# Ledger of designs, part 241: peptides against a protein of PDB entry 8PQO

Target 1, 252 residues: chain A of PDB entry 8PQO
Amino acid sequence: VLLKEYRVILPVSVDEYQVGQLYSVAEASKNETGGGEGVEVLVNEPYEKDGEKGQYTHKIYHLQSKVPTFVRMLAPEGALNIHEKAWNAYPYCRTVITNEYMKEDFLIKIETWHKPDLGTQENVHKLEPEAWKHVEAVYIDIADRSQVLSKDYKAEEDPAKFKSIKTGRGPLGPNWKQELVNQKDCPYMCAYKLVTVKFKWWGLQNKVENFIHKQERRLFTNFHRQLFCWLDKWVDLTMDDIRRMEEETKRQ

## One batch from the design tools (peptide; made by RFdiffusion4, then SolubleMPNN)

Design b1_p30_8_s2 (from b1_p30_8, 24 letters changed)
Fold by OpenDDE base, seed 4:
Structure b1_p30_8_s2 (fold): chain B 252 residues (1-252), chain A 30 residues (1-30)
Amino acid sequence: as target 1 above (252 residues)
Amino acid sequence: MKILESVYEDLGKFIVDILLEEREKLEELE
């Protein structure tokens, strides 16, 4: 088991982020080829558990059509079926990813708290001390180009170059986080993303777990760079606007 | 947080690669 807590600081409010996240996910999805084919929604319903209220979704990603033929042909039954269970109770969210073939031997859990701070809270997910001491805190700086793979880099998604016309935020210089503290009018938040990766195959555990973390970090980095650089596109939207947009998208 | 399908695609490919590697290892032990 490998646990890392990724802390993504953003110059947006927790409330803004809720809109921005939903918008950015939708926008990023539009940019993907192949659409949503292969996604099966099993459950999409409100839930309430232990005082947590939100939306529960269970999706299956059937990847058979998304991988090369030789991969599909070699893949064991169920190996290309990814289950995503998500509990979205913003500002808290939990996602559990499993695979039909690997069963209990494979788990990715992503638990996120969105807090109006600069990533200074320790053990926001309230792990046991013994578990917490094994969690690596990883700060993602969306303005740090060195954290971005060259193949992922886009100038239009570079927070160090982007200037929001609507909000005046950006560009984010090397010391933007320090400067943010002095900018009373600029909101900020941190997404605390505790990622638990479990892969119980002898000899492959570390390789797989580290690989997945690398991919998650890459995802978080790129996504939040986009989210910020798309600020002018979503900052004036309300949650109601987002809901309407989602409904319209479902009709298409 | 919603995860993009492309991420799952990469994950799927990786899973298969791991499975194949493991299979090879098991075959070598037999």
Scores: peptide ipSAE 0.198, ipTM 0.755, DockQ to the pose 0.647
Fold by OpenDDE base, seed 5:
Structure b1_p30_8_s2 (fold): chain B 252 residues (1-252), chain A 30 residues (1-30)
Amino acid sequence: as target 1 above (252 residues)
Amino acid sequence: MKILESVYEDLGKFIVDILLEEREKLEELE
């Protein structure tokens, strides 16, 4: 088991982020090839548990059409079906990713708290002390180009170059986080993303767990760079606007 | 958080690679 808590600092408020995240997810999905044909939504309903209220979704990602034929032919039954269970109770979110074939031998859990701070809270997910001491805190700096793979880099998605016309935020220089503290009128937040990766196959545990963490970090980095650089596209939208957009997308 | 399908594609490919590697190891032991 490998646990890391990724802390993503953003010059947006928690309330703004709720809109921005939904917009950015939708926008990023539009940019993907394949049109999401392989996504099956099994459940999408409100839930209430232990005082937590939100939306529960269960999706299956069928990857059979997304891999080469030889891979599909060699893949065991269920190996190309990934289940995503998500509990969205913003500002808290939990996602559990499993695979039909690997069952209990494979787990990715992502628990996120969105807090109006600069990533200074320790153990925001309230783990037991014994568990918390094994968690590595990883700070993602969306302005740090060195954290971005060359193949992922886009100038139009570079927070170090972007200037928001609507808000005046950006560009984010090397010391933007320190400067943010002194900017009274600029909101900020941190997404605390506790990622738990379990892979139980002997001899491959570390390799797989580290690989998955690398991919998650890459995802978080790129996504939040986009989210910030798309600020002018979503900052004036309301949650109602987002809901309407989602409904319109479903009709198409 | 909703994860992009492309990430799952990479994950799926990786899973298959791992499975194939393990299969080959088992076959070599037989």
Scores: peptide ipSAE 0.186, ipTM 0.746, DockQ to the pose 0.681
Fold by OpenDDE base, seed 3:
Structure b1_p30_8_s2 (fold): chain B 252 residues (1-252), chain A 30 residues (1-30)
Amino acid sequence: as target 1 above (252 residues)
Amino acid sequence: MKILESVYEDLGKFIVDILLEEREKLEELE
């Protein structure tokens, strides 16, 4: 088991982020080849548990059409079916990813708290002290180009170059986080993303767990760079606007 | 949080690669 807490600081408010996240997810999905093909939504319903109220979704990602033929032919049954269970109770969110073939031997859990701070809170997910000792805190700086792979880099998605016309935020310089404290009119937040990766195949645990964390970090970095650079596209949208957009996309 | 399908594709490919490697090892031992 490998646990890391990724802390992503953004010059947006917690309330703004709710809109921005949904917009950015939708936008990024549109840019992917094939769109939502192969995604099966099994459940989409409200839930309430222990005072937590939100939306629960269960999706299956069927990857058979997304991999080369030889991979599909060699893959065991269920190996290319990824289950995603998500509990969205913003500002809290939990996602659990499993695989039909690996069953209990494979688990990715992503738990996120969105807080109006600069990532200074310790153990926001309230882990037991012994468990928390094993969590590595990883800060993601969306303005730091060195954290971005060259193949992922896009100038139009570079927070160090982007300036929001609507809000005046950006560009984000090397000391943008420190400067943010002095700007009373600029909101900020941190997404605390606790990622738990479990892979129980002997001899492969470290390799697989580290690989998954690397991919998650890459995803979080690129996504939040996009989210910020798309600020002018979503900052004036309401949650109702987002809902309408989602419904329109479903009809297509 | 929604994870993009592309990430799952990479994950799926990685899983298959691991399985294939293990299969080859077993075949070599037979």
Scores: peptide ipSAE 0.181, ipTM 0.742, DockQ to the pose 0.677
Fold by OpenDDE base, seed 1:
Structure b1_p30_8_s2 (fold): chain B 252 residues (1-252), chain A 30 residues (1-30)
Amino acid sequence: as target 1 above (252 residues)
Amino acid sequence: MKILESVYEDLGKFIVDILLEEREKLEELE
């Protein structure tokens, strides 16, 4: 088991982020090939649990058409079916990812709290002390180009170059996070993303768990760079606007 | 946060690679 808490600082408010996240997910999905092919939605319903109210989704990602033929032919039954269960109760979210073939031997859990701070809270997910001591805190700096793979880098998605016309935010210099404290007119937040990766096959735990964490970190970094650089596209949208956009997309 | 399908594609490929490696190891032991 490998636990890391990724802390992503952003020059947006918690309320803004709710809109920006949904917009950016939709926009990023448009840029992918297949347009959602292979995604099966099993459940999409409201839930209430332990005082938490939100939306529960269960999706299956069928990757058979997304991998080369030889991979599909060699893959065991169920190995290319990934289940994503998500509990969305913004500003809290939990996602559990499993695989049909590996069953309980494979688990990715992502628990996120969105807080209006600079990532200074310790144990925001309220883990037991013994568990918390094993969690590595990882700060993601969206302005740090060295954290971005060359193949992922796009100038139009570089927070160090972007200037928001609508808000005046950016570009983000090397010390932008420290400077936020002095900018009373600029909101900020931190996404505390506790990622738990479990892989129970002996001898492969470290390899698999570290690989998954690298992928998650890469995803979080690139996504939030996009989210910030697309600020002018979504900052004036409301949640109702987003809902309408989603409904329009479903009709297509 | 919704994970992009492309990330799952990479994950799927990785899973298959791991399974193949493990299979080869087991076959060598048999």
Scores: peptide ipSAE 0.181, ipTM 0.743, DockQ to the pose 0.652

Design b1_p30_8_s3 (from b1_p30_8, 23 letters changed)
Fold by OpenDDE base, seed 5:
Structure b1_p30_8_s3 (fold): chain B 252 residues (1-252), chain A 30 residues (1-30)
Amino acid sequence: as target 1 above (252 residues)
Amino acid sequence: MKLLESVYLDLGKFIVNLLLEQKKKLEEEE
């Protein structure tokens, strides 16, 4: 088991982020090939548990049509089916990712709190002390180009170059986080993303768990760089606007 | 909220490759 808490600081408010996240997820999804083909929604319903109210979704990502034929032919039954269970109760979110073939031998859990701070809270997910001491805190700096793979880099998605016309935010210089504290008119937040990776195969645990964390970090970095650089596209949208957009997308 | 399909695709490929490698190891040990 390998736990890391990724802390992503953003020059947006928690309320803004709710819109921005939904917009950016939708936009990023449109940029992917396949148009959602292979995604099966099993459950999409409201839930209420222990005072937590939100939307529960269970999706299956069928990857059979997305891999080469030889991979599909060699893949064990269920190996190309990824289950995503998500509890969305913004500002809290939990996602559990499993694989049909791996069953209990594979788990990715992502628990996120969105807080109006600069990533200074310790153990925001309220882990037991013994568990918390094993969690590595990883700060993601969306302005740091060195954290971005060359193949992922796009100039139009570089927070160090982007200037929001609507808000005046950006570009984010090397010391943007320190300067943010002194900017009373600029909101900020931190997404605390506790990622738990479990892989139980002997001899491969560390390799696989580290690999998955590397992928998650990459995803979080790129996504939030996009979210910020798309600020002018979503900052004036309301949640109702997002809902309308989602409905329109479903009709297409 | 949700991860991108591309990430899951990479994950799926990784899983399959891992399984294939394990299968080869088992065959070599026989």
Scores: peptide ipSAE 0.222, ipTM 0.758, DockQ to the pose 0.703
Fold by OpenDDE base, seed 4:
Structure b1_p30_8_s3 (fold): chain B 252 residues (1-252), chain A 30 residues (1-30)
Amino acid sequence: as target 1 above (252 residues)
Amino acid sequence: MKLLESVYLDLGKFIVNLLLEQKKKLEEEE
């Protein structure tokens, strides 16, 4: 088991982020080749459990059409079916990712708290002390180009170059986080993403777990760079606007 | 490209490749 808590600081409010996240997910989805092909939504319903209220989703990502033919032909049954169960109770979110073939031998859990701070809270997910001591805190700096793979880099998604016309935020210089503290009119938040990766194959545990964390980090980095650089596209939207947009998208 | 889908795709490819490699190793040990 490998646990890391990724802390992503953004010059947006928790309330703004809710809109921005939904917008950015939708926008990123539009940019995918093949659209939503291969995504099966099994469940999408409200839930209430232990005082937590939100939306529960269960999706299956069927990757058979997305992989090379030789991979598809050689893949064991269920190996290319990824289950995503998500409990969205913003500002809290939990996602559990499993694979049909790997079953109990594979688990990715992503638990996110969105807090109006600069990533200073320790153990925001309230882990037991013994577990918490094994969690590596990883700070993602969306302005740090060195954290971005060359193949992922886009100038239009570079927070160090982007200037929001609507908000005046950006570009984010090397010391943007320090400067943010002095900018009374600029909101900020941190997404605390506790990622738990379990891979129970002897001899491969560390390799696979580290690989998955690398991919998750890459995802979080790129996503939040996009989210920030798309600020002018979503900052004036309301949650109702987002809901309408989602409904319209479902009808197409 | 959808970031989530891309990650899942990479994950899927990785899993399959891993399984294939393990299968080959097992066959070589037999």
Scores: peptide ipSAE 0.216, ipTM 0.751, DockQ to the pose 0.468; fails the geometry check
Fold by OpenDDE base, seed 1:
Structure b1_p30_8_s3 (fold): chain B 252 residues (1-252), chain A 30 residues (1-30)
Amino acid sequence: as target 1 above (252 residues)
Amino acid sequence: MKLLESVYLDLGKFIVNLLLEQKKKLEEEE
């Protein structure tokens, strides 16, 4: 088991982020070829659990059409089916990722709290002390180009170059996070993303767990760079606007 | 390709490659 808490600081408010996140997901979907091919939504319903109220989704990502033929032919049954169960109760959310073939031998859990701070809270997910001491805190800096793979880099998605016309935020210099404290007119938040990776195959745990964490970090970094650089596109949108956009994307 | 889907795709490929590697090792040991 490998636990890391990724802390993503953003120059947006918690309330803004809710819109921005949904917009960015929808926008990314529009830009994708295939129109959501291979994604099956099994469940999408409201839930109430332990005082938490939100939306529960269960999706299956069928990767058979996305991999080369030789991979598909060699893959065991269920190996290319990824299950994503998500409990969305913003500002809290939880995602559990499993694989049909690996079953209990594989688990990715992502628990996120969105807080109006600069990533200074310790143990925001209220783990037991014994568990918390094994959690590595990883700060993601969306302005740091060195954290971005060359193949992922786009100039139009570079927070160090972007300037928001509507809000005046950006570009984000090397010390932008420290400077936020002195910018009273600029809201900020941190997404505390506790990622738990379990891989139970002996001798392969470290390799697989580290690989998965690397992929998750890449995802978080690139997504939030996009979210910030698209600020002018979503900052004035309402939740109703987002819902319409999602419906339009679904029709494509 | 969607970033999230690409991550899952990479994960899937990684899993398959891992399984193939393990299978090969087992066959070599037999």
Scores: peptide ipSAE 0.214, ipTM 0.747, DockQ to the pose 0.407
Fold by OpenDDE base, seed 3:
Structure b1_p30_8_s3 (fold): chain B 252 residues (1-252), chain A 30 residues (1-30)
Amino acid sequence: as target 1 above (252 residues)
Amino acid sequence: MKLLESVYLDLGKFIVNLLLEQKKKLEEEE
């Protein structure tokens, strides 16, 4: 098991982020190969658990049509079915990813708290001390180009170049986080993303777990760069607007 | 939080490749 807490600081409020995240997910999904094809929604219902109240979703991503024929033919039964269980109780979110073939031998859990701070809280997910001491805290700086792979870099998604017309935020210079302290009119938040990766195959745990973390970090970095650079597109949207966008994306 | 389908696709491919490698190793041991 490998745990890392990714802390993503953004010059947006917790309330703004709720809209921005949903917009960015919907927008990014439009660019996905085949759109929503292969996604089966098994459950979509409200839930209440230990004072947590939100929306629960269970989706299956059937990847058979998304992979080359030779991969599909060689893949064991269930290997291309990925289950996503999500508990959305914003500002808290939890996502659990499993695979039908690997069963209990494979788990990705992403637990996120969105807090109106600069990523200074320790153990925001309230892990036991023994567990917390094994968690690596990783800060993601969305303005740091060195954290972005060359193949992922887009100038239009560079926070160091983007200036929001509607909010006046950006561009984000090298010391943008420190400068936020002096900007009373600029909100900020941190997404604390505790990622738990479990892979039980002996001899491969470290390799696979580290690989998955690398991919998650890449995803979080690129996604939040997009989220910020799309600020003017979503900052004035309502939740109803977002819902319409999600429906449109699903129909594509 | 929602992960994009592309991430799941990459993950699926990774899983399949891993399994194929393991299968190949088993066949070579026979």
Scores: peptide ipSAE 0.221, ipTM 0.759, DockQ to the pose 0.724

Design b1_p30_8_s4 (from b1_p30_8, 22 letters changed)
Fold by OpenDDE base, seed 3:
Structure b1_p30_8_s4 (fold): chain B 252 residues (1-252), chain A 30 residues (1-30)
Amino acid sequence: as target 1 above (252 residues)
Amino acid sequence: MKIRESVLLDLGKFIFNILKEIKEKLEELE
């Protein structure tokens, strides 16, 4: 098991991020080849548990058409079916990914708290002290180009170049986080993303767990760069607008 | 929060490469 807490600081408010995240997810999904192909939504309903209220979704990703024939032929039954269970109780979110074949031997859990701070809180997810000692804190700087793979880089999604017309935020210089404290009119937040990865196959555990973390970090970095650079596109949107966009994406 | 399919696809590619390597090694032993 490998745990890391990714802390993503953004020059947006917690309230703004709620809209921005949903917009960016919808927009990013449109840009993906095949869209929602192979995705089955089993459950989409409100939930309430222990004072937590939100939306619960259960999706199955059928990867049979997404992998080479060689893999499909060798894959055991259920190995190419990925289950995603998500609890969205913003500002708290939890996503659990499992596989039918691997059962308890495979787990990706992402728990996120969105806080109006600069990523300075320790153990926001309230882990036991012994467990928290094994968590690596990783700061993601969306303005740092060195954290972006060349193949992922797009100038139009570079926070160091983008300036929001509607809000005046950006571009984000090397010291943007320090300068943010002095910008009274610029809100900020941190997404604390605790990622738990378990891949319990002898000989492959560390390799796969590290690989998954690498991909998650890459995803978080690129996503939040997009989110910020798309600020003018979503900052004035309502939740109803977001819902319409999500429906349009599902139809593709 | 949604996890993009691209992450899962990348994992699939990773596993594919491992299996391919194993297959090639086994064929050499035949």
Scores: peptide ipSAE 0.028, ipTM 0.595, DockQ to the pose 0.422
Fold by OpenDDE base, seed 4:
Structure b1_p30_8_s4 (fold): chain B 252 residues (1-252), chain A 30 residues (1-30)
Amino acid sequence: as target 1 above (252 residues)
Amino acid sequence: MKIRESVLLDLGKFIFNILKEIKEKLEELE
């Protein structure tokens, strides 16, 4: 098991982020090749548990048609079916990813708190001390180009170049986080993303767990760079606007 | 946060590429 807490600081408010996140997810989904083919939505309903109220979703990603032939040929039954269970009670969210074949030997859990701070809270997810001491805190700087793979880099998604016309935010220079503290009119938040990865296969555990974390970090980095650079596209949208957009995206 | 399929695809490719290599090595030992 490998745990890391990714802390993504953004020059947006927690309330703004809710809109931006949903917009960016929808927009990113449009940009993906193949659309939503292979995604089965089993459940999408409100939930209430232990005072937590939100939306619960259960999706199955059928990857059989998405992987190369050799992967499909080697994959045992159920290995290419990925289950995603998500509890979205913004500003808290939890996603659990499992695989039918791996059963208890595979888990990706992503727990996110969105807080109006600069990523300074320790153990925001309230882990036991013994568990918390094994969590690596990883700060993602969306303006740091060195954290972006060359193949992922897009100038139009570079926070160091982007200037929001509607809000005046950006571009984000090397010291943008320090400068943000002095900008009283600019909101900020941190997404605390605790990622738990379990891949219990002898000889492959560390390799795969590290790989998954690398991919998650890559995803978070790119996503939030997009989110910020798309600020002018979503900052004036309402939640109702987002819902309409999501419905349109589902039709594609 | 929604997981992008691209990440899952990369994971799948990675895992089963390793499995392929292992399989090949095991077959060489037989």
Scores: peptide ipSAE 0.033, ipTM 0.638, DockQ to the pose 0.521
Fold by OpenDDE base, seed 2:
Structure b1_p30_8_s4 (fold): chain B 252 residues (1-252), chain A 30 residues (1-30)
Amino acid sequence: as target 1 above (252 residues)
Amino acid sequence: MKIRESVLLDLGKFIFNILKEIKEKLEELE
């Protein structure tokens, strides 16, 4: 098991982020090949548990048609079915990813707290001290181009170049986080993403767990760069606007 | 946050490339 807490600082408020996240997820999904093909939504309903109240979703990603033929032929039954269970009680979210074939031997858990701070809270997920000492804190700087793979880089999604017309935020210079403290008019938040990865196959555990973390970090980095650079597209939207957009998308 | 299909595809390719390598090694031992 490998645990890392990714801290993503953004020059947006917690309330703004809720809109921006939903917008950016929808937009990013449109840009993905297949546009949701092979995704089965089993459950999408409100939930209430232990004082936590939000939306629960259960999705299955069927990868059979999306992988190369040799992968499909080699894959055991159920190996290409990925289950995603998500509890969205913003500003707290939890996602659990499992695989039908791997069963207990595979787990990706992503627990996120969105806080109106600069990533300074320790153990925001309230882990036991013994568990917390094994968690690596990883800061993601969306303005740092060196954290972006060349193949992922787009100038229009570079926070170091983008300036929001609607808000005046950006571009984000090398010391933008320190400068943010002195800017009373610019809100800020941190997404604390505790990622737990388990891949319990002898000889492959560390390799796969580290690989998954690298992919998650890459995903978080690119996503939040997009989220910020798309600020002018979503900052004036309300949650009701987002809900209407989602409903319209479902009808298509 | 939703997991992008690209991440899942990369993971799948990675895992089954390893499995393929193991299979090939086993076949070489025959």
Scores: peptide ipSAE 0.032, ipTM 0.633, DockQ to the pose 0.487
Fold by OpenDDE base, seed 1:
Structure b1_p30_8_s4 (fold): chain B 252 residues (1-252), chain A 30 residues (1-30)
Amino acid sequence: as target 1 above (252 residues)
Amino acid sequence: MKIRESVLLDLGKFIFNILKEIKEKLEELE
């Protein structure tokens, strides 16, 4: 088991982020090939648990059409079906990813708190001390180009070059996070993403767990770079606007 | 257009990247 807490600092408010995240997910999905192919939504309903109220979603990702034929032919039954269970109670979110074949031998859990701070809170997810001592805190700097793979880099998604016309935020210089405290007119937040990865296959555990973390970090980095650089597209939208956009998309 | 039913990050990007990396590694072994 490998745990890392990714802390993503953004020059947006927690309330703004809720809109920006939804917009950016929708926008990013348009740029992906395959659309909704292979995605089955089993459950999408409100939930209440331990004082937490939100939306519960259970999806199955069928990867049969997304892998080479020889992989599909060799894959055990259920190996290409990934289950995603998500509890969205913004500003808290939890996602649990499992595989039908691997059962308890595979787990990706992503727990996120969105806080109006600069990533200074320790153990925001309230882990036991013994568990917390094994968590590596990883700060993601969306302005740091060195954290972005060359193949992922786009100039139009570079926070170090972007200037928001509507808000005046950006571009983000090398010390932008330290400078935020002196900019009273600029809101900020941190997404504390505790990622738990378990791959309990002998000889491959560390390699696969580290690989998955690497991919998660890459995803978080690229996504939040996009989110910030698309600020002018979503900052004036409301949650109702987002809901309408989603409904319109469903009709297509 | 992809239909979105979740407010969370889409696993699609994650899966795509994993599959891409696996494919590249397999091609290197061939």
Scores: peptide ipSAE 0.031, ipTM 0.628, DockQ to the pose 0.110

